# Designs tried in a protein design run: peptides against a protein of PDB entry 5HOI. Part 9

Target 1, 351 residues: chain A of PDB entry 5HOI
Amino acid sequence: FRYMPFSPAGTPFGFTDRRYLTMNEVGYVSTVKNSEQYSITVSFFDVGRFREYHFEDLFGYDLCFLNEKGTLFGQSKTGQIQYRPHDSIHSNWTKIIPLQAGERITSVAATPVRVIVGTSLGYFRSFNQFGVPFAVEKTSPIVALTAQNYRVFSVHYSQFHGLSYSLSELGTSSKRYYKRECPLPMSLPNINSDMKKDANLDYYNFNPMGIKSLFFSSYGDPCIFGSDNTLLLLSKWRSPEESKWLPILDSNMEIWKMSGGKETTDIHVWPLALAYDTLNCILVKGKHIWPEFPLPLPSEMEIRMPVFVKSKLLEENKAILNKKNEIGADTEAEEGEEDKEIQIPVSMAAE

## One batch from the design tools (peptide; made by RFdiffusion4, then SolubleMPNN)

Design b1_p28_7_s4
Fold by OpenDDE base, seed 2:
Structure b1_p28_7_s4 (fold): chain B 351 residues (1-351), chain A 28 residues (1-28)
Amino acid sequence: as target 1 above (351 residues)
Amino acid sequence: MFKAKEMSNEEKLARLKKMKDKLLAKLA
């Protein structure tokens, strides 16, 4: 196993000279290889609120986190981090995170008030927005981070214990845990199923955990979107005994419904954010499960708990079709069973 | 234009309640 640099909704280079370092509801950060350097562009979905900017990257930043106030960059091997406010009034700052031999920065997160760095050895480093350090804590190895205001959602990985998560609040003087290294009930990529397509191999080499993104909802609930394309939301996290992960969206099921019950292998959901009752996402069309260039416009997908089993719906629809064919014996139209659009009940579309 | 309207805590609570009620109606 290799600890790889993780950024929310980051994409691999694949066979191209460009990739997305990160993307969310604010915008997207791209990097282009230019010989021995990189050109980074920070783009925004709200072009009226923010101005796109670019700069030359001589360090090869492989970690990124975008928020409404700035962009945090990191270099996983050297330990360099840079914070760039979107507003030119505020100064950029650069810092070197001390790394041990073989240690890597695995994830970075930034809010308007906090900067967080997580490492492959489980060092959790917290700073203010000006790069002033608060604390260093040793945890289980960190594989992913996200943050909202003062709250941090961290994902940890141990070869012995699998995936765990923490939810913490970073005050000025103290860190509070709401959850501390609790089991994360997320499926890891299955080597036998997910790796069967060569197009997926490049992605899982880039992101071995299959965590496409993690974020806080607009309500401040931790969300994670794994390789199974299920959006998990941590509910009731303020009550330790009542806290549970809810599968609030099966995106494969929703794509299947949108396709009229046809198996589509070329449409993929790429998660950006959860805004109220809608997943903001990119609908990716093509062989790759990640968005390429140019970036498609964001789409909204209504959250829905997977109360329906695809197999059962297919069986019920087959049973309805068979009953219709038994009643309609007189019309010879041999139109093959494959082309019959599965009428998804309007109740399943309108809920 | 995704105006991130800063929804009030009351509007957030009302939408959470509506989502909960919608989820409960799907489980009934």
Scores: peptide ipSAE 0.000, ipTM 0.297, DockQ to the pose 0.162
Fold by OpenDDE base, seed 5:
Structure b1_p28_7_s4 (fold): chain B 351 residues (1-351), chain A 28 residues (1-28)
Amino acid sequence: as target 1 above (351 residues)
Amino acid sequence: MFKAKEMSNEEKLARLKKMKDKLLAKLA
């Protein structure tokens, strides 16, 4: 196992010279490899509010976090981080995070008020938006970070304990935990099923945890989207005993419904953010499960708890079809390979 | 641009309840 740099909704290079470092509801950050250097572009979905900008990256930033005020970059091996405000009025700053031998920055996050760095050895480093350090804490190895305002959602990995998560608040003087290294009920990528598709191998080599993204909802609830394409939301996190992960969207089920019950292997949900009851995502069409260039426009998907079992719906539809065929047996109507659209119950059809 | 107004805990709970009830009503 190797700790890889993680950024929310980041994509691999694959066979290309370009990838997305990160994307969310604010925009997307791309990098293009130019020999020994990189060109980074910070693009926005709201082009009326933000101006796209680019710069030359001599360091090879492989970590990124985009927010409404700026972009945080990191280099996993060297420990370099750079914060670039979107507004030219505010200065960029660069710092070197001290790394031990073999240590990597695994994830970075930034809010308008905090910068967070997590490492493969479990060093959790917090800064203000100007790069002034607050504290260094030793945790279990960090594999992913996201942050909203003063809150941090961290994912940890141990070879012995698997995935865990923390939810913390970074005050001015202290870190408060709402959740501290609690079990994360997310499935890891299944090597046997997911890696049989060559197209997915590149992705899981890039992101071995299969965490496509993590974010806070518009309500400030931690969300994670794993390799199973299920959106998990942490409900009631303020009440330790009542806190639970809710599977609020099975995106494979929703794609299946949108496809009229056809098994589609070429449509993929790429998560950006959760706004109220809607997942902002990229609908990826093609061989790769991640968006390529150019980036498709974001789509909205209504969150729905997976209540229906696909197999049961298939059996029920098969039983209905068999009953129709038993009643209709007298007319010699030609066996056209009518693509038997699975009648999705109207209650399940996407409005 | 969704200004995430910090909803109160009560507003969040009410919204989650409404979402749950909406989901349950789609299942009935």
Scores: peptide ipSAE 0.000, ipTM 0.270, DockQ to the pose 0.100; fails the geometry check
Fold by OpenDDE base, seed 3:
Structure b1_p28_7_s4 (fold): chain B 351 residues (1-351), chain A 28 residues (1-28)
Amino acid sequence: as target 1 above (351 residues)
Amino acid sequence: MFKAKEMSNEEKLARLKKMKDKLLAKLA
């Protein structure tokens, strides 16, 4: 296994000179390769609230985290981080994170009040928004980070124990754990099924964990979206004994429903954020599972527990069609080949 | 063409009202 730099909803270069470093509900950060340098653009969905800006990147930033106040950049190999406020009132700052031989920054996160750096050796470094350090903690190797306000959701990977997660709060004087390196019941990319598609190989080389994104919901619940295209939400995390992961959306099932039950291989969900009861996402059309350029407009997908199995719905629809054909054999009505949209029973939409 | 149905202003208001009521029920 190789630890790779992770950013929420980041995309690979593929065969292009450009990629998204990160994207979420606030906006998207792109980088374009220009010989030995990069041009970074920070773009926003709310163009009335924020002004797009760009700068030349001589360092080759491969880590990014966007929030409502600024953008954090990181270089996984050199340990350089840079915070750029969106406003012109606050100054940019740059810092070098000391790395051991072979250590990489694997993920960075930033809120209006905290900056977090995680490494392949499990160093968890916390700072305020001005780059003043609070603490260094040794954890299991960090593969992904997200943060909201003072809370941090971290994903860890061990070759022996697989995926784990922590949920912590970074106070002024201390770190509190709500969850500490607990098992994460997320499916890893299946090398045999997911990587056999040449179109996806570039993505899994870029992101071996298949974590498309992780974020906090609008209610402050940790969310993760893996290679199985299932949105997991951590419920009841304030009560350790009651805490559980809920599969609140199967996006493959929702795409299948939206397509009228047609198997589509060219539509993919790219997660941005969970706002109340909707997943904000990009609907990607094409060969690649990630968005290309230009970025499509965000879409909303309603969250729903995957209670229904596709196979049962197909069997029920076949049974309904067979009954219609048995009844309709007596009425020669030339009703044309209307596209047989699989009617999802309304009763299945109401539970 | 998947027309993303833009939620009407009425649907947005109904959703906002439902959220307000749910927040009030948690504060009660």
Scores: peptide ipSAE 0.000, ipTM 0.323, DockQ to the pose 0.085
Fold by OpenDDE base, seed 4:
Structure b1_p28_7_s4 (fold): chain B 351 residues (1-351), chain A 28 residues (1-28)
Amino acid sequence: as target 1 above (351 residues)
Amino acid sequence: MFKAKEMSNEEKLARLKKMKDKLLAKLA
């Protein structure tokens, strides 16, 4: 197993010279290979609030986290991190994270008040927004991080125990755990089904855990979107005994509904954020499960618990069609071969 | 072209509160 650098909704290069380092509700960060250097562009969805900016990257940043105040960059192998405020008022800062032999930075996160660095050896490093260190903690190996305000959602991986997660709050003087290395009920990519499509191999080589993104909802609930295209939300995390992962969206089911019950293999949901009751996402069309260039406009997908099984819906629709045909046998009307779109119940229809 | 209807933040908040309450009621 190889720990790979993870950034929320980051994309591989594939066969191209460009990729997204990260994207979320704020914007997207792209990098382009220019011989021995990279050109990084930080772009925003709210062009009235933010100005796009670019810079030359001589370090080959492979980690990124974008927030409303700045962008954190990291280089997984060298341990270099850089924070770039979006405003020109605050100065950029650069720091080298000390790494052991074979250690990698696996994920970085930044809020307006905290910077977090996680490593393949499970070093959890915290800083303020100015790069002043708070603490170093040893955890299980970190594979993904996200943060909102003072809260950190971390995903850990052990070869023996699989995926776990932590939810912590980074106060001024201490770290509080709400959840500490609890089992994460997320499916790993299935080598046999998911990787057999050549188009997916590049992605799973880039992201072996299949975590497309993780974020906090607008309500501050941890969310994760895995290779199964299910959005999981951690509910009741303040009550340890009541806390549970809720599958609040099966995006494959929603795509299937949107297609009139046709199996579509060329439409993919790429998660950005959960804003209220809608998943902000990119609807990717094509061979790759990730967005290419130019970035499509974000779409909103309403969250719905998967209450329905496709097989039952298909059986019910067949039963309704058979009953219509039994009742319609007495009326001779040659109504033509209208494309039998699967009538999705109105309660299930995508608005 | 599915035009995502831009719901207001207030409408989004109200709908999510209703969904949360409905989810809590199903889990109770």
Scores: peptide ipSAE 0.000, ipTM 0.309, DockQ to the pose 0.359

## One batch from the design tools (peptide; made by RFdiffusion4, then SolubleMPNN)

Design b1_p29_2_s2 (from b1_p29_2, 10 letters changed)
Fold by OpenDDE base, seed 4:
Structure b1_p29_2_s2 (fold): chain B 351 residues (1-351), chain A 29 residues (1-29)
Amino acid sequence: as target 1 above (351 residues)
Amino acid sequence: SVKASDVIKEIMEEEEKKKKEEEEKEKEE
């Protein structure tokens, strides 16, 4: 087994000189190999909000994470990381992560307030957005990271225990765990059955875990999209005993339905983000399961699971809060209620 | 944003069109 660098929705080079380092709802980062150098382009879906930019990469960045404020780059072998704000107001910064012999950076994540680095030896390194270190923790080997605000979703791999996940909050003073190295019920790529197509072998060599992407939903729920093309959402994660992975979308089944029940073997879902009740994705037509160049426009797939209950309950909770505010109840208690898990009534979770 | 259903429908219509054009060429040979 080899730990490979993971970035959310990153694509392999294949037989080309070009690949996507990462993509999500904000945009996509591409790299082109020019002899011994790379040219990196950071592109955005909202061209009115963000300006595309490019730079020459002399280091061969193989890790990337894009957010609304900047792009984090990493080199898995050298331990170099670079953060590039989208706005020219803030300076770029570069840092070398100390790596042991044979250690690799396996994943990086960045939010407007945190930078996270995970390694093949299970070193979890946290920084602020300016690259000031907070802590180093030893965990099981990290294979993937994503983050939203102060929350981090990490995937771990052990040869003995398979996949596990952690959900943590990186406060100012301490790391809180909501989940710590709990079993992740995601299927790994089956080398014997799925490798009949050369394209699947190339992707497996790039991403042996088959994790196409990791993200947080718009509601802050951890999401994972594996090689089985099923979107898993971690529900009720604030209540450790009630927490469940929900298979909220079988993308192969949704493609089959949308095709009118025809067997479409060459349409693939490439996940970007989950916004409310819609999966933002790239629909890929062809032999490869990943998008090539040029990038197709993002598509929306509706999720039929009771995520619709969360929006209604948020509106109802806002309506209840607004009614309480009209009744003149003291304002100090309200900042703590926005972070309360919306209790989905058991009756709506069973449909 | 584009609905995935509309994109899949368009892909399927293009595939059916190509298949008909190929079947028509094979009849003219």
Scores: peptide ipSAE 0.418, ipTM 0.822, DockQ to the pose 0.485
Fold by OpenDDE base, seed 5:
Formats: C-alpha cells, sequence, structure tokens
Structure b1_p29_2_s2 (fold): chain B 351 residues (1-351), chain A 29 residues (1-29)
C-alpha cells in the first residue's frame, strides 16, 4: 500500500498540468506545473473579503489546507511546510518536519490557532499558528486531517484493521481525546466495480481511500464524504458511548431526485463544507468525478435530516437566551452553553 | 449561492436541447 498525500477536496492532475490542491467554503487553491516549477494561486469565493494571490513554488507542494486566516502548504516527501497568512501584516513561515526513511507527510491541517501535521508512520505533530511545536504523538498511520479552532478530526489506516478515526482537542499543554482510533464505518473504493471507467482509476491512484473531503460542520460536528458519495456526520461525539455516524445525505439519490428520476451518470457532487442544513458543493458535469478548470460556482444541497432539527433547536435556544438577557437576569452567559450538544428527540429523528 | 436543484435543471435542459439538435441533423442527412 502507498500512502498518498491527502488534502480536503483536492483533485488529481489527470492528463492536465493543473489541479486543485484543496477547496472548501473559503476558497480554492490551484497549482499549475511550469516545467520544473509550480505556480500556486489562492482564490476566494468572497472576493470582497479576500484578495487572490499567487506565488512560485520551488518545492512542489502536494499538501494544502485553507482557512479564513491563511493557507498551509506541505511537501509530502521532503517534509517542508509553509504557512502563508492571507493578510500581509503577518509574515510567512517555513519549517522542515523531520521524516524517517520512507516516511511521508500524508495530511496537514491549519486553524487560526493550530497547525497539524500527520504522517504515514502515524506521527501526529502539533504547532501553534507561528510554527512553535507543542507535541509529537505516535498514532496509527494518518491518512487525512481536518481541524476547526482547537479540534482535530483525524483518519487513520491500518492494513489489518482498516479505517479508524480520532477526534481530539489541542489545548496549550495537553491533547484531549473525545474519540481515539475508533472504527470508521466508511466504505473503501471497490476496485473491481468502480474501475471500469479509466477516470475512476486515475482518481483511485491519487486517493486510494476515496475520501473526497472531510470537514467540521458549522456546528462543529466531524463530517466525511467518501467514494460512495454519502455524507457522514458524527453525532453525539461529546458522549463517547452514544457517538454515531449518521448518513445525512446520499448525494446520488439527491441528484436522481433533482433530475426528475432520470439516470444521470455524468453529474457528480464535489463536497466543500456543511453550513447549517446545506451541503456547499461543486456540481461537476462530465467524465471526471472532480471539478476541472474553470471551477464552477458553489451550489447548495439541502439536508433534511437530522441537522435541520438541530439548527431549529439552536435558533430556538438562542431566541430563549436573548429573551432572558432582555429581562435583565444576570445569568452569566457562560460561553460554554453554545458548546452543549443539542439532543435531537428520538421522535423527530423518525419523521 | 445557487441551489443545486436549479443547476441540475439547467444541465438537464441543455442535454435535452443537444439531443433534439442531433435528432434534427440526422433527419436532414
Amino acid sequence: as target 1 above (351 residues)
Amino acid sequence: SVKASDVIKEIMEEEEKKKKEEEEKEKEE
């Protein structure tokens, strides 16, 4: 098995000289091969908030993570990482991650407060936003990472045990686990059925796990989108015994419904983010399951269960809190109440 | 943001238009 560099919603080169290194709700990062060099462009969907920028890449960055404050780049073989703030007020920094012989960086993630590096040998390296190291932990081999604020969602792979996941919080002095190397109930790509199309073989060679993307929802729930085109959301993760993966969207079924029940074999969902009750995605028309150039505008797919019930309950709870504050009750609004997991009543999950 | 339903509808309308244009060309040959 070969560990490949993974970035959220990254695309292969295919037969082209260009690809997306990563994309999400903030924007997209592209790289173009120019002889022996690469030109990287960081583009944004909100052109009023952010200015597009480009630079020459002499290292051949094959890992990327984009957030609202900056872009993290990594080179899987050399161990070089670079963080580039979007704001010119903050300086770029570079660092070399020490790699053992045959070790690769497999994934990188960055938040405004943390940088995370995962490797094919299962080294989990954490840094602050300035590249100051916190810790090195040895885990099962890491194949994918995403992060939001202090939280990290990691996917691990073992040849003997398959896919697992961890959910952790990176404090200043310690790592807390909510979930530690628990089984991930995601289907791997089926080489025999899916590889009848050459385009699927090219994608499999780029991403053998079939993880198109992983992200945190707007409510801080881990999400993963696999090769089966099903969006999985981790619910009840604060309660380790009650935590479960919910198939919240079958994107193939939703495409089928939206097409009026016609068999559409050349329309594909490329996931970006889950914002409230909507999957932000690129709708791809064509032979390839990934977006080509130019990038189509993002589209919204409505998710009807169970996230919609969670959003309504959050809005109702916010409205109740705002009414209590207007009534002049000195209830210390512990900022910690927004982080309580809303329990969806079992009765509402059955409708 | 654009609704996925509207984008799928547009794609399907364009495919149906192309198919009609091909069927018209095959009748003129």
Scores: peptide ipSAE 0.418, ipTM 0.822, DockQ to the pose 0.497
Fold by OpenDDE base, seed 2:
Structure b1_p29_2_s2 (fold): chain B 351 residues (1-351), chain A 29 residues (1-29)
Amino acid sequence: as target 1 above (351 residues)
Amino acid sequence: SVKASDVIKEIMEEEEKKKKEEEEKEKEE
């Protein structure tokens, strides 16, 4: 096994000079080899909200994470990271992550409030959106990261224990774990059966874990899409004893149903995001399981979530909104109680 | 956004059309 740089829904170069560094519901980042340099383009699905931009990359960025406020780039070998806001209001910043001999950045994630860097030695580095460091933690080797707001979903790999995951909140003062290096029940790529096609070997060499993407749902639940084309969702993660992975979509079975039961071996799902009860994805036709150029338009696939999961997610989101309003009301009530003028009792003036 | 079902249906209709056009060419040869 070799630790490779991972980005959500990133594609290999294959036999081409171009690839996608990452893609999600916001857009897609492409890179083109131009002799000794790369040209990077950041494109958006909502062309009314964002303007496409490009720049010359002299570093050869092989890690990327796109969010609604900016793009994080990383170079796995040198430890260079760059954050580029989509707007011109905020400046770009660069940083060098200190790496040990043989250490690689394996994944990066960025939200509007946090930047996270994970390494092949299991160094978890957290920063604010301006690149100010919070902490360095030692974990099991990190193979994938995603983040939403203050929450981080990390995937770890050990040669002895296989795949594990963590779910954490990066507050202002401390990191809270909801899950800490728990077993991840995801199937690894089967080298013997799947590698009969050269296209599958090329993808395995690019991504040996077979994790096509990982993201948070619109409800803030961790999702992962593996080489088996099954979408897994982590349910009830706030209750450690009740938490479980749900196989919410078998995309191969849904393609088979939508084709009228015909064997369609050349249609592939490439996952972008989960919005409510709909997987946003690229439908790929051809020999390669990943999208080529030009990028097809995103498609929506219904996951048919059990009614019980939707109702509980709505109740949990209401309970979070109510707790935020209670904490907001308790903070306004505590601030409003601190503004109670301490009426000094008149009685101490008599000695 | 486009429904995945509609895209798959279009792909299948195009494949069936190509197959018929190939079968018609093979009958004219």
Scores: peptide ipSAE 0.416, ipTM 0.821, DockQ to the pose 0.378
Fold by OpenDDE base, seed 1:
Structure b1_p29_2_s2 (fold): chain B 351 residues (1-351), chain A 29 residues (1-29)
Amino acid sequence: as target 1 above (351 residues)
Amino acid sequence: SVKASDVIKEIMEEEEKKKKEEEEKEKEE
């Protein structure tokens, strides 16, 4: 097994000179091989909000994380990281992460307030947005990271224990865990069944965990999309005993339904983000399961959230609205509507 | 944003069109 550099929705080079380093709801970062150099382009879906920019990469960045304020780059072998704000008012900064012999940066994440670096030895390094270090923690080997605001979703891999995850909040003074190295019920790629196509072998060599992407939903729930093309959402993570992974979308089944029940073996979902009850994704037509160039326009796929998740999200949105209003106006407590037993649809309980 | 259902429908219509154009060429040979 090899710890490979992971970036959310990153694509392999394959037989080409170009790939996507990362993509999400904000945009996509591409890199092109130019002899011994790379040309990186940061592109945005909202062209009215952001201007595309490019630069020459002399380091060969193989890690990337894009957010609304900037792009974090990393080089897995050298330990170099660079943060580039989209706004020219803020300066770029570069740092070298000290790596031990054989250690690799496996994933990086950035929010407007935090930078996170994870390694193959399980070093978790946190910084502010200016690259000032907060802490170094030793965890199980990190294979993937994502972050939203102060929250970090980390995926860990052990040869003995398989996949685990952590959910943490990086406050100003301390790290709080909501979940710490709990089992992640995600299937790993099956080498024997899926590797019959050379294209799948190329992707497996690029991403042995089969994690196409991981992100936080618009409601701040951790999401992961594996090689099985199922979107998993971590529900009730604020309640340690009640927390569970929900299969909120089988993308193969939804493609099959949308095709009118035809065999669609060459249509693939490439996940970008989850906004409310809609998966933002790229629909890929072709031999490769990942987007090629040019990038197709993002598509919206409605998720069939279990009614329990939709109701709780409505309650949490009401509670967020009420907390925003409690900072303003003393308006009265409307009555507690009863715990209606939300029936799980039998189809989701039988699979 | 575009609905995934509309994109899949368009892909399927294009595939059916190509298949008909191939079946028409095989009948003219």
Scores: peptide ipSAE 0.418, ipTM 0.821, DockQ to the pose 0.551

